# Peptides against a protein of PDB entry 6RO1: the designs that were tried, part 31

Target 1, 216 residues: chain A of PDB entry 6RO1
Amino acid sequence: LGKEIEEYIHKPKYCLPFLQPGRLVKVKNEGDDFGWGVVVNFSKKSNVKPNSGELDPLYVVEVLLRCSKESLKNSATEAAKPAKPDEKGEMQVVPVLVHLLSAISSVRLYIPKDLRPVDNRQSVLKSIQEVQKRFPDGIPLLDPIDDMGIQDQGLKKVIQKVEAFEHRMYSHPLHNDPNLETVYTLCEKKAQIAIDIKSAKRELKKARTVLQMDEL

## One batch from the design tools (peptide; made by RFdiffusion4, then SolubleMPNN)

Design b1_p11_8_s2 (from b1_p11_8, 4 letters changed)
Fold by OpenDDE base, seed 1:
Structure b1_p11_8_s2 (fold): chain B 216 residues (1-216), chain A 11 residues (1-11)
Amino acid sequence: as target 1 above (216 residues)
Amino acid sequence: MPPFKYELYEK
């Protein structure tokens, strides 16, 4: 179900209006999970389909991603690799095809104007980590229907199935399965996140809140 | 740490 939703949200016709500088996005490329990054810019590239000669525009989004330092030392021809779990990594601006976006957040960061200095790029990682601390149940997603305005009936049916499943889970608490507590915790977290997103949206509308990071 | 700003999408 999550993958089916992903197949809609990564389409340029739906996601491009939300790819403003500072938007949090998840990037996945095959076996490479970069996790959460920040949109810097996007561009439309003219492409011609080899078989039909039809114009098929490619959309490339520049995303600030946490990359392995090893992958950056290798020649300009090698694709950046995600930082290992035990590695600090380095934040780099990576050109990403739009269809590799696995999630789009409702969160948009204010980013440094100049991302050439390493310190400015690493400051964005600190901002992502602070957002993750503020959303312990996960960084909030754009709603495909309400926020992104996707009207596709196939997507609506997928969402209805998810909601019906969640409702059945809430109405029939499966007693005593620890795996179900994890799913209930995820669903309660998702419902609480949805409420917290609605409340946080209301509070943030009132104040461009300069959030001081409390941890030195 | 330097203050950071973020916004949430609203219609």
Scores: peptide ipSAE 0.327, ipTM 0.869, DockQ to the pose 0.564; fails the geometry check
Fold by OpenDDE base, seed 4:
Structure b1_p11_8_s2 (fold): chain B 216 residues (1-216), chain A 11 residues (1-11)
Amino acid sequence: as target 1 above (216 residues)
Amino acid sequence: MPPFKYELYEK
């Protein structure tokens, strides 16, 4: 279900309006999880479909991501790699295909106008870490339906299944049914998204309270 | 440190 929601949210028709500078996004490329980064800009590139010759525009988003120092040395020839858990890494602006966005946050950061200085880029990492501290249950996500306006019935069915599953998980103490583990791994990803949506709504409410407190 | 400021999407 997580992947099923991702298949909707990463579509340009849904996500592009939310890819403003400072928007928090999660980037995943195959096995490489960059975690949370910050949108800097996006661009539309002309592409031609190999089979039809039709124009198929590619959307590239420039995302400030925490990269390994090793990836910086080879940045001209190799794809950026995420920083290792124990590595400080360095924040770099990485061009990312829009379909590699695994999540889009409701949070938009204020970013430095000039990201050429390393200190300015690293300040954004500190800001991401501060957001993570404020949202211990996870960075709040855009609601695919309420915020992003996705009307696809397939997505609504996915969300309903997740909500129904969560309701059952909380209403019934999960008896040690061995079939629960395989359902759990699929449903943990599913539940994690619904938890992420519900947590996002709860954390949005908390964050509004914090923002109101910071404005006072 | 500049005050950490962020916005939340509001409809």
Scores: peptide ipSAE 0.324, ipTM 0.867, DockQ to the pose 0.604
Fold by OpenDDE base, seed 3:
Structure b1_p11_8_s2 (fold): chain B 216 residues (1-216), chain A 11 residues (1-11)
Amino acid sequence: as target 1 above (216 residues)
Amino acid sequence: MPPFKYELYEK
């Protein structure tokens, strides 16, 4: 069900208005999960398929992502790879096809104007990590219906199925299916994300506050 | 660290 929602969210017609500089996005390319990155810019690339006169416009978003240092050394010919869990990695601006966005956050960060210095790029990683600390249940997502304005009936049906599933899980905790724990954690995270979006919207309405990271 | 600002999308 989460993947079915992603199939709507990553469509350019829905997500492009939200791909502003500083927007938190999650990037996944096949087996490579980059996790959360920050939008820097986006561009429209016309891919003329030579044989089909249909211009299917490809959209590329430049995303600041945590990459492995090994991939940077080989970057002349190879695609950037995500940093390993045990690796610090390095923040790099990576051109990403818009359909590789697995999630779009309601959070938009302030980013440095000049991302050429390594220190400026690494400062953004620290900002992402601080947002993650503020949202222990997960970084808040844009609501695909309320925030993104997606009117697709297929998506509405998927959301209804998710809500019905969540309701059944909370109402009937007794199904000991071991696969339910993974689904429970996903649905609890989503329900908690929805609560956290509402609470965070309330807190951010209150806290137009400069979150002074006093403790870092 | 310097204070970072973030905003949440409000409709």
Scores: peptide ipSAE 0.331, ipTM 0.870, DockQ to the pose 0.556
Fold by OpenDDE base, seed 5:
Structure b1_p11_8_s2 (fold): chain B 216 residues (1-216), chain A 11 residues (1-11)
Amino acid sequence: as target 1 above (216 residues)
Amino acid sequence: MPPFKYELYEK
């Protein structure tokens, strides 16, 4: 169900209006989970479908991601890899195909104008970590219907199924079916997303003010 | 830490 929602969100027709500089996004590529990164910019590339000659535009978003230092040494020839859990890593601007965005946050950060210095890039990681501390239940997501305006009936049905499942799960402690843990983890992630959207919307209503974190 | 600002999406 979470993956089914991702299939809508990562479509350029829905997500492009929200890919402003500073937008928090999650990036996943072929099992590599980069976690939360920050949009720097995006570009449209003209692509010609090899078989039909039809124009199929590709959208590339430059995302500041926490990368393994090992992968950066080979960055001229190899794709960036996410930092290992025990690795500090380094923040790098990585070109990412838009369909590799697994989530889009309601949060938009202020980013340094010049991201060439390592210290400026690493400061953004500190900002992400501070946002994560402020949202212990998870960084709030854009609501695909209310915020992103997706009108697709298929998505609405998916959301309804999730809500119905969550309601059933909370109303009837489903017996210790081990298969439930996987669905629970997906539903908890999604319930957490819904709670985070609702909490973020409530906090937004309270905090119309650009939260300037001064140096504490 | 350097001060950072963030905004949340409002419709």
Scores: peptide ipSAE 0.332, ipTM 0.873, DockQ to the pose 0.616

Design b1_p11_8_s3 (from b1_p11_8, 4 letters changed)
Fold by OpenDDE base, seed 5:
Structure b1_p11_8_s3 (fold): chain B 216 residues (1-216), chain A 11 residues (1-11)
Amino acid sequence: as target 1 above (216 residues)
Amino acid sequence: EPPFRYELYEK
């Protein structure tokens, strides 16, 4: 269900008003999960579709992302890669197509005006980490209906299914299980692994109960 | 370094 929500929120017609400098966003490119980054700016690029001559505007958002230092050495020829979970990485301003935004936070950071110095970019990583500490249940998202104003009936149906699922989950006797935190932590880890592994997404689609949270 | 500050979206 989360992926179905993503298909709406990453549309330029909905997300552009919220892509102010300092907005926290998640960036995902295929198998590469960059996690949370910070919007620096966005631009509209004119793209001409080669086959139709139609103007299809490409929206590019510059996002400060934690990148692998190994990928930066090859930055002249290769796209930036996300930092490994165990590495420090380096914060880099990466041009990202808007449809690669997987989430948009209600949080907007104050960022340095000059992001050319490495120390200024790394200070933003410290700020992201501080936000994560303040929100142990996860960085808060913009509400796609109430905050982003998306009126699409398809999205409303998705949200209703999510709410109905959450209500059933919280009403389940397992909600009083002292192992619930362990189950949630395992589900979050599995969701993260399933984000990384395209094959796990197909198995989660078949798992009707707890595993639907990984699809949320 | 700018002090750690953030805002939440409010309507």
Scores: peptide ipSAE 0.390, ipTM 0.888, DockQ to the pose 0.759
Fold by OpenDDE base, seed 1:
Structure b1_p11_8_s3 (fold): chain B 216 residues (1-216), chain A 11 residues (1-11)
Amino acid sequence: as target 1 above (216 residues)
Amino acid sequence: EPPFRYELYEK
């Protein structure tokens, strides 16, 4: 079900309007999970499909990702690898095909204008970690229907199945599986996060209204 | 360090 939602959100027609500088995105390439990174910019590249000769535009997003230092020492031709869990790593701007975005956050960070200095790039990692501390139950996602405006009936059916599954899990407490407490805690946390996001949005809107009143 | 600032998407 999560993967089925991913198949919609990574499509350029849906995600491009949300790929502003500072947007938190999750990047996964096959076996390489980079986790959460920050959008720097995106570009449209012309691609010619080899079999049809049709122009199929490729969208490349530059994402600031935590990379292994070992992968950076290898030649300019090798793809960056994600930092190991025990490794500090280094934040690097990596060109990523848009379909490799596994998640898009509602969070947009303020980032340094110049990302050439290592310290400026590493400061963004501190900002990601601070977001993770503020959202202990997970970084908030854009709602694919409400925020991203995806009207596809296939996605609506997937969401309905997820909601029905969540409702059935709540209605039928599987009494005896110790893993269920973890799932309930995660579901309650997810519901609490959704409330906290709505609350945080309201507080940010109030704070902006106060800042606008101080500028008047 | 610049103060930690972020925005949430609002409709």
Scores: peptide ipSAE 0.384, ipTM 0.887, DockQ to the pose 0.603
Fold by OpenDDE base, seed 4:
Parts: structure tokens; C-alpha cells; sequence
Structure b1_p11_8_s3 (fold): chain B 216 residues (1-216), chain A 11 residues (1-11)
């Protein structure tokens, strides 16, 4: 189900408007999980489909990612590799095909204008880690329907299945309580409260972000 | 260090 949502989100027609500098994104390439990185910029490259001669534009996003030190040595010839859990790694600007974005956050960071200095790149890692500390339940995602405006009925069906699964999972511990209707209303209220808590956490975080901007 | 600042997407 999560993977099915990703298949919509990574489409250029949906995600490109949200790929502003500083946007938090997850990058996954096959077996390589880079985790959260930060968008630096994106570019459209003209590509010609080999079989039709039709123009198939490739979209490349430059993402600041935590890379292994080994990948730095071969950065001109080899694909970047994610930092190992046991290493510090180094933040590098990596060109990433847009379809390799597994998630897009509602969070946009302020990034240094010059990312050539290592210290400036590493400061962004500290910022990502600070965001992660502030979101113990995970970095907030853009809503594919409400934020990204995806109207695809296939996505709506996937989301409905996820919601129904979550509802069943949360109702399972309560299956011994004869008040199933109150549990459904509590789960709809909890889903609505989760949306309202997401919106209220968004508002509270807006208020905190404004307060932190005023204290700095 | 640049102050830690971030924005959340608002519609």
C-alpha cells in the first residue's frame, strides 16, 4: 500500500511543484536507502525515447544526501552510496531521477546559499536531525490529495484501503468490547482527530516556528 | 551556525 502511494507521488506531474530548494525528500534507489535529504534544485532534460523518437523529458532533482566516504572518492564515475549506519558520512549534492523520490515532506528547510563548503552541507544534516527530533512519529509528509492535488481514483482507492486497514488494526484490540459502533465512531473520530491533530500540530508548529523565528 | 529554520507547506 505504501509503495502504491509512492507510484503516484514520484510522478513529475504531481511532485515537481513541490521540489523547491530546501524541501525534505526521501530517496531510495533499488537497495540503497538514503533516507531524508534536501532538494537543492531540479532540471528538465530532453530525452528521446529510443523506440518512438518521441521526446520523453527526464527530470533530475539535485538532492543533498548523506553519502558514504567511499562514494565520495568515486563520485565522478560511480553512483553515490548511502552512508552506513556506523559512519558519519558526508552530505553531497546528488543528481537523482525524480521517480526515485519515495516521499516528499511538508517541511522545507532554509539552506545555505553556498553548498560548496563541507561545513555548510553538514549544517543541513544537523537541520534534518533537528527536524527528526521535533517529529518523533516521523517527518510529516505532504498529503497526496489535499496538498499535492492528486485526483487519480486509483490513489483514492489505495488511501481508502490504508484507512480501512488502519481502522481494522486499531479496532482489533477493541473487538472484545460490545460497543463496536462507538469504536467505529472513535476510529473515525480518531482518524478525524489524527487529521485534526495533524492540522493542529501543523498550526502549533506554525505558531512555534513563528515564535522561534521571533526568538532568533 | 545559521539558525534552524523551516517552513511547513500551507495551501
Amino acid sequence: as target 1 above (216 residues)
Amino acid sequence: EPPFRYELYEK
Scores: peptide ipSAE 0.393, ipTM 0.895, DockQ to the pose 0.663; fails the geometry check
Fold by OpenDDE base, seed 3:
Structure b1_p11_8_s3 (fold): chain B 216 residues (1-216), chain A 11 residues (1-11)
Amino acid sequence: as target 1 above (216 residues)
Amino acid sequence: EPPFRYELYEK
């Protein structure tokens, strides 16, 4: 179900309007989970497939990601690798194909204009960590229907299935499937995240201030 | 420390 939603949100026709500088996005590439990064910029690249006269436009988003320092040594020839959990890593601007975005946050950060200095890039990591601290149940996501405006009936059916599944899990706690506990915990976290998003949006509306400013 | 500033998307 989560993966089925991802198949909609990562489509350029839906996500491009939300890829402004400072937008929090989650990046995954096969087995490499970079976690949360920050959009810096995006570009449209034309890829001419040699055998199809159709130009399939490729979209590349530049994302500031926490990378392994080992990957920086080979950065000229090899793809960036995510920082290990125990590693400090380094924030790098990485070109990412838009379809590798696994999540898009409602959060947009203020970012330094000049990301050439390491300290400026590392300051963004501190900002991501502060957002994570403020949202202990998870960084708030854009609503694919309400925020992103996705009208696809397939997505609506997926969301309805998720909601029905969540409702069944809450109404029928008795299914002892150990796999249900992990799914239940994920559904509870997701439900709590949805509540927290609604609460945060309500607080922002009440404050008439779309921007929260705190001293780090 | 630089001021931490973020925006939440609102319609």
Scores: peptide ipSAE 0.388, ipTM 0.894, DockQ to the pose 0.618

Design b1_p11_8_s4 (from b1_p11_8, 4 letters changed)
Fold by OpenDDE base, seed 4:
Structure b1_p11_8_s4 (fold): chain B 216 residues (1-216), chain A 11 residues (1-11)
Amino acid sequence: as target 1 above (216 residues)
Amino acid sequence: EPPFSYELYEK
């Protein structure tokens, strides 16, 4: 169900209005999980579908991502690779196809205007880490319905299924269901998305309180 | 260093 939600949110018609500079996004490319990065800019590229000759615009978002140092050496020829968990890595601006966005946060960071200096890019990593500390249950997500305005009935059905599953899981501890682990892995992803939506709403309320305190 | 600041999406 998490993947089903991603199939909606990564669509340009829904996500482009939220891809402002400073927006936190998760980037995943096949097996490569970059985690949270920050939107720098996006561009529309004209593309022609090879089979129909129809114009199919490609949307590329430049995202500041934590990359491995090895990836930087090969950056001219190879795709960027995420930093290893034990590696410091380096923040790099990486062009990413919009459909590779796995999540979009309600959080928008202040970012330096000039990201050419390494120190400015690394300061953004510190900011991401500070946000993560403030949101121990996870960085808050945009609500696909309430925030992103997605009206697709398919998405609503997916969300309803997630909520119904969460309700059943909490109301009846399926401790005795041998399929719990397989259901748990699928449902941890689902629950994480629904928790991310609900926690995002709760944490938005908490973070508004913190932002209001920082403005006071 | 730019001060740590962030905004939350408000409807």
Scores: peptide ipSAE 0.335, ipTM 0.880, DockQ to the pose 0.635
Fold by OpenDDE base, seed 5:
Structure b1_p11_8_s4 (fold): chain B 216 residues (1-216), chain A 11 residues (1-11)
Amino acid sequence: as target 1 above (216 residues)
Amino acid sequence: EPPFSYELYEK
């Protein structure tokens, strides 16, 4: 269900109006989860499909992401890699294709105008971490229907299934499962320490109730 | 350093 929602929200038609400077977004590229970053800017690039000659506009968003220092040293030719969970990393402005946005937050940060200084980029990481502390249950997402205005009936059906599942989960005695509280507490701790959301998702996946959400 | 501030999306 989460992946199905992602397939809607990352479409330029829906997400572009919300990609203002300072917007918190999650970036994922295949196996690489960068976690939460901050939108700096976006651009429309003309792309010509080589086989059809059709103009397919590519949307590139510049996102300030926590990157591995090792990847930066080698990055003259290589794509940036996410910081390891145990690594401090370094905040870098990375050009990201819009379809690689896995989530969009309702939170918009104030960001420095000049992100060339390392200290200015690192200050944004501190701001992300502060937001995570304020939202122990996770950084709030834009509502795809109410906030983003997505009217697609397929998405509405997905959301209805999620809501029905959540309602059943909370109405069922499973809310008294001490394992659920442990998972929430672990998620809160991970949010506070700005640990890679990938690890939180993996631990959530270990929870039987969240396994059911991944199967939906 | 710019002060920490954020906005939430409001309709």
Scores: peptide ipSAE 0.334, ipTM 0.873, DockQ to the pose 0.696
Fold by OpenDDE base, seed 3:
Formats: structure tokens, sequence, C-alpha cells
Structure b1_p11_8_s4 (fold): chain B 216 residues (1-216), chain A 11 residues (1-11)
């Protein structure tokens, strides 16, 4: 079900409006999970397929990602690799095909204007880590329906199935679904994230209100 | 250090 939702959100027609500089996104490339990175910019590349005459535009998003230092040495020819779990890594701006975005956060960070200095890039990692500390149950996601405005009936059916499953899990805690623990953990995280988002939005609104009041 | 700030998407 999570993968089915991903198949909708990574489509350019849905996600492009949300790929502003500073947006937190999760990047996966085949077996490589980069985790959470930050959007720096995006570009439309026209790929002229010679044979089909149909210009399917490829969209590339530049994402600041934590990369392995080993992959950076060969970076001229080799694809960036994610930092190992115990590796410090280095934050690098990586061009990523939009369909490789596995998640899009409601969080948008302030980022340095100049990301050429290593220290500026590493400061963004500190910011990501601070966000992760503030959201211990996971970084909040954009709602694909309410936030992203996806009206696809297929997605609505997927969400309804998720909701029905969640309802069944909460109503029947002894239901022996082998994936129950994973889904339950995801559901609890989602519920907690929704609470945290509401709380954070309230705090942000209060902070903005205070800032506006102090400027007045 | 740039001040740590973030925004949440609001509709």
Amino acid sequence: as target 1 above (216 residues)
Amino acid sequence: EPPFSYELYEK
C-alpha cells in the first residue's frame, strides 16, 4: 500500500508544485536509500526519444543528500552512493530523477544561498537532524489528497483500503495479520505524525503571529 | 550558521 501511494506522489504532474528549494524529500535509487534530503532546485529536461516523436519530458531535481565519501572520489563518472549507517558522509548536491522521490515532507527548510562551501552543505545536515529530533515518530509527509490535491480514484481506493485496514487493526488488536506489526507501527507513526503536524502548525502559527505582533 | 528555521505546508 505504501508503494502504491509512492507510485502516485512521484509523478511529475503531482509532485512538481511541491519541489521548492528547502523541501524535505526522501530519495531511493534501486537498492540505495539516501534517506531524507533537501531540494535545492529542479529542471525540466526534454529528452527527445529519437523513435517516438513524443517528448516525454524528464524532470531532474537537485537534492542535497548525504553521500559516501568513497563515492565522491569517483564522482566524475560514478553515481553518488548513500553514506553508510556508521559513516559521517558528506552532503552533496545530487541530480535526481523526480520518479526516484519516495516521499515528500510537509517540512520546508531554510537553506543557505551558497551551497558551494562544504560547511554550508553540512549545516543543512544539522538542520535535517534537528527536524528529525523534533519529529521522533518520523518527518511529517504531505497528504497526497489533502495537501497534494491528487484526485485519482485509484489513489483514493488505496487510501480507503489503508484506512479500513487501520480501522480493523484498532478494532481487532488480536488480528493475526503477519504484516500487522509493520502496518501498525506505520499507522501509529502516521497518527502521531498527524498530531505532531497539528502541534507544529499551531506553534508555527503562534510564532508567526508573535513575529507579526513584534513587527507591528 | 544560518538560523534554523522551517515551514510546514499549510493549505
Scores: peptide ipSAE 0.335, ipTM 0.875, DockQ to the pose 0.588
Fold by OpenDDE base, seed 1:
Structure b1_p11_8_s4 (fold): chain B 216 residues (1-216), chain A 11 residues (1-11)
Amino acid sequence: as target 1 above (216 residues)
Amino acid sequence: EPPFSYELYEK
């Protein structure tokens, strides 16, 4: 069900309006999970389909990602690799195809105007980590229907199935199925995230001011 | 350091 939602949200027609500078996004490339990064900008690239000659625009988003230092030493031609769990890594601006976005957050960070200095890039990592501390159940996601305005009936059916499953899980004692616990934890996280988003949206709407956190 | 600030999307 999560993968089915991803197949909708990574489509340019849905996600491009939300790829503003500072937007938190999750990036995955095959086996490489970069985790959460921050959108810097996006660009439209002209691409010609090799078989039809039709113009198929490619959308590239520049995302500030935590990369392995080893991958940065290799030539400009090698793809950036995610930092290892135990590695500090280095924040780098990486060009990413839009379809590699696995999640889009409702959170938009304030970012430094100049990301050329290493210290400015690393400060954004501190900001991501602070957001993660504020959302212990997970960084809040954009709602694909309410926020992103996706009207596709296939997606609505997927969401209805998730909601029906969640309702059944809350109505019946959880069978000690480890798979149900994982789904329940994901559903509880999603429900809690949705509540936290609604609460935080209400607080932000009341506080028309950008939440400044003094503890950074 | 720029102050930590973030916004949440609101319709």
Scores: peptide ipSAE 0.327, ipTM 0.877, DockQ to the pose 0.629

## One batch from the design tools (peptide; made by RFdiffusion4, then SolubleMPNN)

Design b1_p12_1_s1 (from b1_p12_1, 5 letters changed)
Fold by OpenDDE base, seed 1:
Structure b1_p12_1_s1 (fold): chain B 216 residues (1-216), chain A 12 residues (1-12)
Amino acid sequence: as target 1 above (216 residues)
Amino acid sequence: MKKGYVIDRTPL
């Protein structure tokens, strides 16, 4: 479900209008989760499909991301890596293919005009952390239908399934589901029966031990 | 420098 929504949102035809400077976005590349970064700019690159010779435009977004300091030393030849959970990291402007955007926020930051100074880049990390404190339930997302204008019937069906699932989870909190109470009552009855069987076996063993003592 | 954020749900 969440991945199916992501497959719509990261499409250039939907997300490009929302890639304004300061937009909060999540970036994922394979196993590398960079978390929340900030859009700096985007560019269209001409690409030629190797098999058809057709022009397939590549969209590259420059995103300010929290990177490992180790990856920065090799940044001329190696792809940037996300900062480790325990690492402070360093904010770097990373060129990202648009399909690697896993989420787009309704939040836009005011960013420094010059991101060349390290202090200016690190100030943006403080701003992201402040936004995260303002939204304890998570940074707000763009609505794919209402904000992004995605009219695809496949997406609408996915959203309806999510809403129906959420409604079911909230309407039947596991703790108040009569079926869960029934399952708990059945589990308690089974546990009690197991205790009673174990107790009865102990009493039979005691009775046998007493009978054996009367024969000595 | 402007500080803070805005909620912006509008396209370019």
Scores: peptide ipSAE 0.586, ipTM 0.923, DockQ to the pose 0.735
Fold by OpenDDE base, seed 2:
Structure b1_p12_1_s1 (fold): chain B 216 residues (1-216), chain A 12 residues (1-12)
Amino acid sequence: as target 1 above (216 residues)
Amino acid sequence: MKKGYVIDRTPL
């Protein structure tokens, strides 16, 4: 369910208008979870499919991500890896394919104009951490229907299933279904996305205000 | 530098 919503929101036709500088996004690449990063810019690259000669435009977003220092030494030849839990890491601007965006926040940070200095990049990590403290239930997401304008009936059906599942989980604790763990891991990610959407909808009714953080 | 964040649900 979360993955099914993700398959809609990461589509260029829906997400590109929301990839403004400072936008908070989650990045996942296969087994690598970078967590929350910050959009710097995006670009469209022309790609030619080798088998069909068809022009398939690749959309690349530059995202400031917390990376392992080990992966940065090899950054000319190897893809950046996320910082380990025990590692401080370093914030780096990483080119990310748009389909690797697992979530898009309603939050936009003010970012330094020059991200070449390490201190400027690391200041953005402090800003992300401060936003996370202000949203203990999770950083608010864009609503795929109300904010992103996705009219796809498949997505509406997915959201209805998530809401119906959440309502059933809260109304009838299904304590005894052994398929619940796989459904729970899918539905915790989905229920977390739908709770994040509902919590975002509830918090978004409160947050029409430009929150200047004077204390950072 | 302006520090902080905004809630921005608007497209470009």
Scores: peptide ipSAE 0.579, ipTM 0.930, DockQ to the pose 0.720
Fold by OpenDDE base, seed 4:
Structure b1_p12_1_s1 (fold): chain B 216 residues (1-216), chain A 12 residues (1-12)
Amino acid sequence: as target 1 above (216 residues)
Amino acid sequence: MKKGYVIDRTPL
């Protein structure tokens, strides 16, 4: 279910209009979860499909991500790796293929114009952590239907299945289902999506709300 | 520098 929603939102035709500078996004690359990063810029690269000669444009988004210090040393030869939980890490601008975006937030940060200084990049990490403190239930997502305008019937069916599953979970006391553990791990992911959709819907009354961190 | 965030659901 969460992965099925990701397959829609990371499509360039849906997400590119929302990849403005300062947009919060989640980045996952296979086993590497970078968590929340900040969009700096995106670029369209012309790619030619080797088999058809068709122009298949590659979309690369530059995302400010918390990377391990080891990744900084190997950045010329190896893909960036996420910072360990106990590591401070360093914020770096990483080129990310758009299909590696696992989530897109309704939140946009004010970012420094110059991200070359380490202090400017690390200030953005402080800003992400401050936003996370303001949203204890999770950073709000864009609604894939209401905000992103995704009309795909497959996505609507996925969302309906999520809602119907949530309704069943709240209607039946979970006390008698022997698959509780597998259900809980799936439920945390679904509860996050439902919280994110519900948060997005509660915020829907204002197309833009400026929240100053110093006034919150 | 403006420190803060915006809720922005608008496309470009």
Scores: peptide ipSAE 0.581, ipTM 0.930, DockQ to the pose 0.716
Fold by OpenDDE base, seed 3:
Structure b1_p12_1_s1 (fold): chain B 216 residues (1-216), chain A 12 residues (1-12)
Amino acid sequence: as target 1 above (216 residues)
Amino acid sequence: MKKGYVIDRTPL
C-alpha cells in the first residue's frame, strides 16, 4: 500500500511540478535512507536508448542531503551515503534520480541563494530540524489526489483500500479477516518502528538538549 | 535571508 502510492508519486508526470526550490523531499536509494532533504533545482537529461533511437528522458533533481563525512572524501568516484544516526554528517547537494523520491512534503523552506559555503548548507539542516520539531507526528505530505492531481484509477483503488482498512481497523475488533494479521503485524511493526524512531529522536533530542545545555 | 517555511500545495 505505502509502496504502491510511492510508485505513483515518484513518476515525473506527477512530481515534477512540485519539485520547486525549497520543497522538502524524502530520498531513498535501495538500502540507503537519506531521510528529509531540500530540493535545490531539477534538470532534464535526454538519454538516447542506443537500440531504439527513442529519447527516454531521465529527470535528475539536485537535493540538499545529510551525507556521511566518509562518503565526501571519495565523492569523485563513490555515490554519496547517508549520515549514520549518531554522526553529525554534512549537508551536500546530491544529484538524485526522481524515482528515488519516496515522499514529497507540502512544506517549502526558504533556502540560501548561495549553497557553496558549508555554513549556508548546514543552516538548511537546522531549518529541517526546526520543521521536524513543529511536526512531531511527521512532516506533512502532499496529497496525491487533492494536491498532486493524480487521476489514476489504480491509485484511487489503493487509497480506497487503505481507507477501508483503516475504517475496519478502527470500527471492528480485529477478529474476522485472516489477511488482517499480516497487515496488522506490518502496521504494528511500522508503529513500533515509528515509536522506536520517535524514542531514538527523543533521546537524540535529549542528548542534543543536554549538549546544548552543557554549552550554555 | 528569509527564514522559515511555507505550506505550498501548488504546482509550478
Scores: peptide ipSAE 0.581, ipTM 0.927, DockQ to the pose 0.694

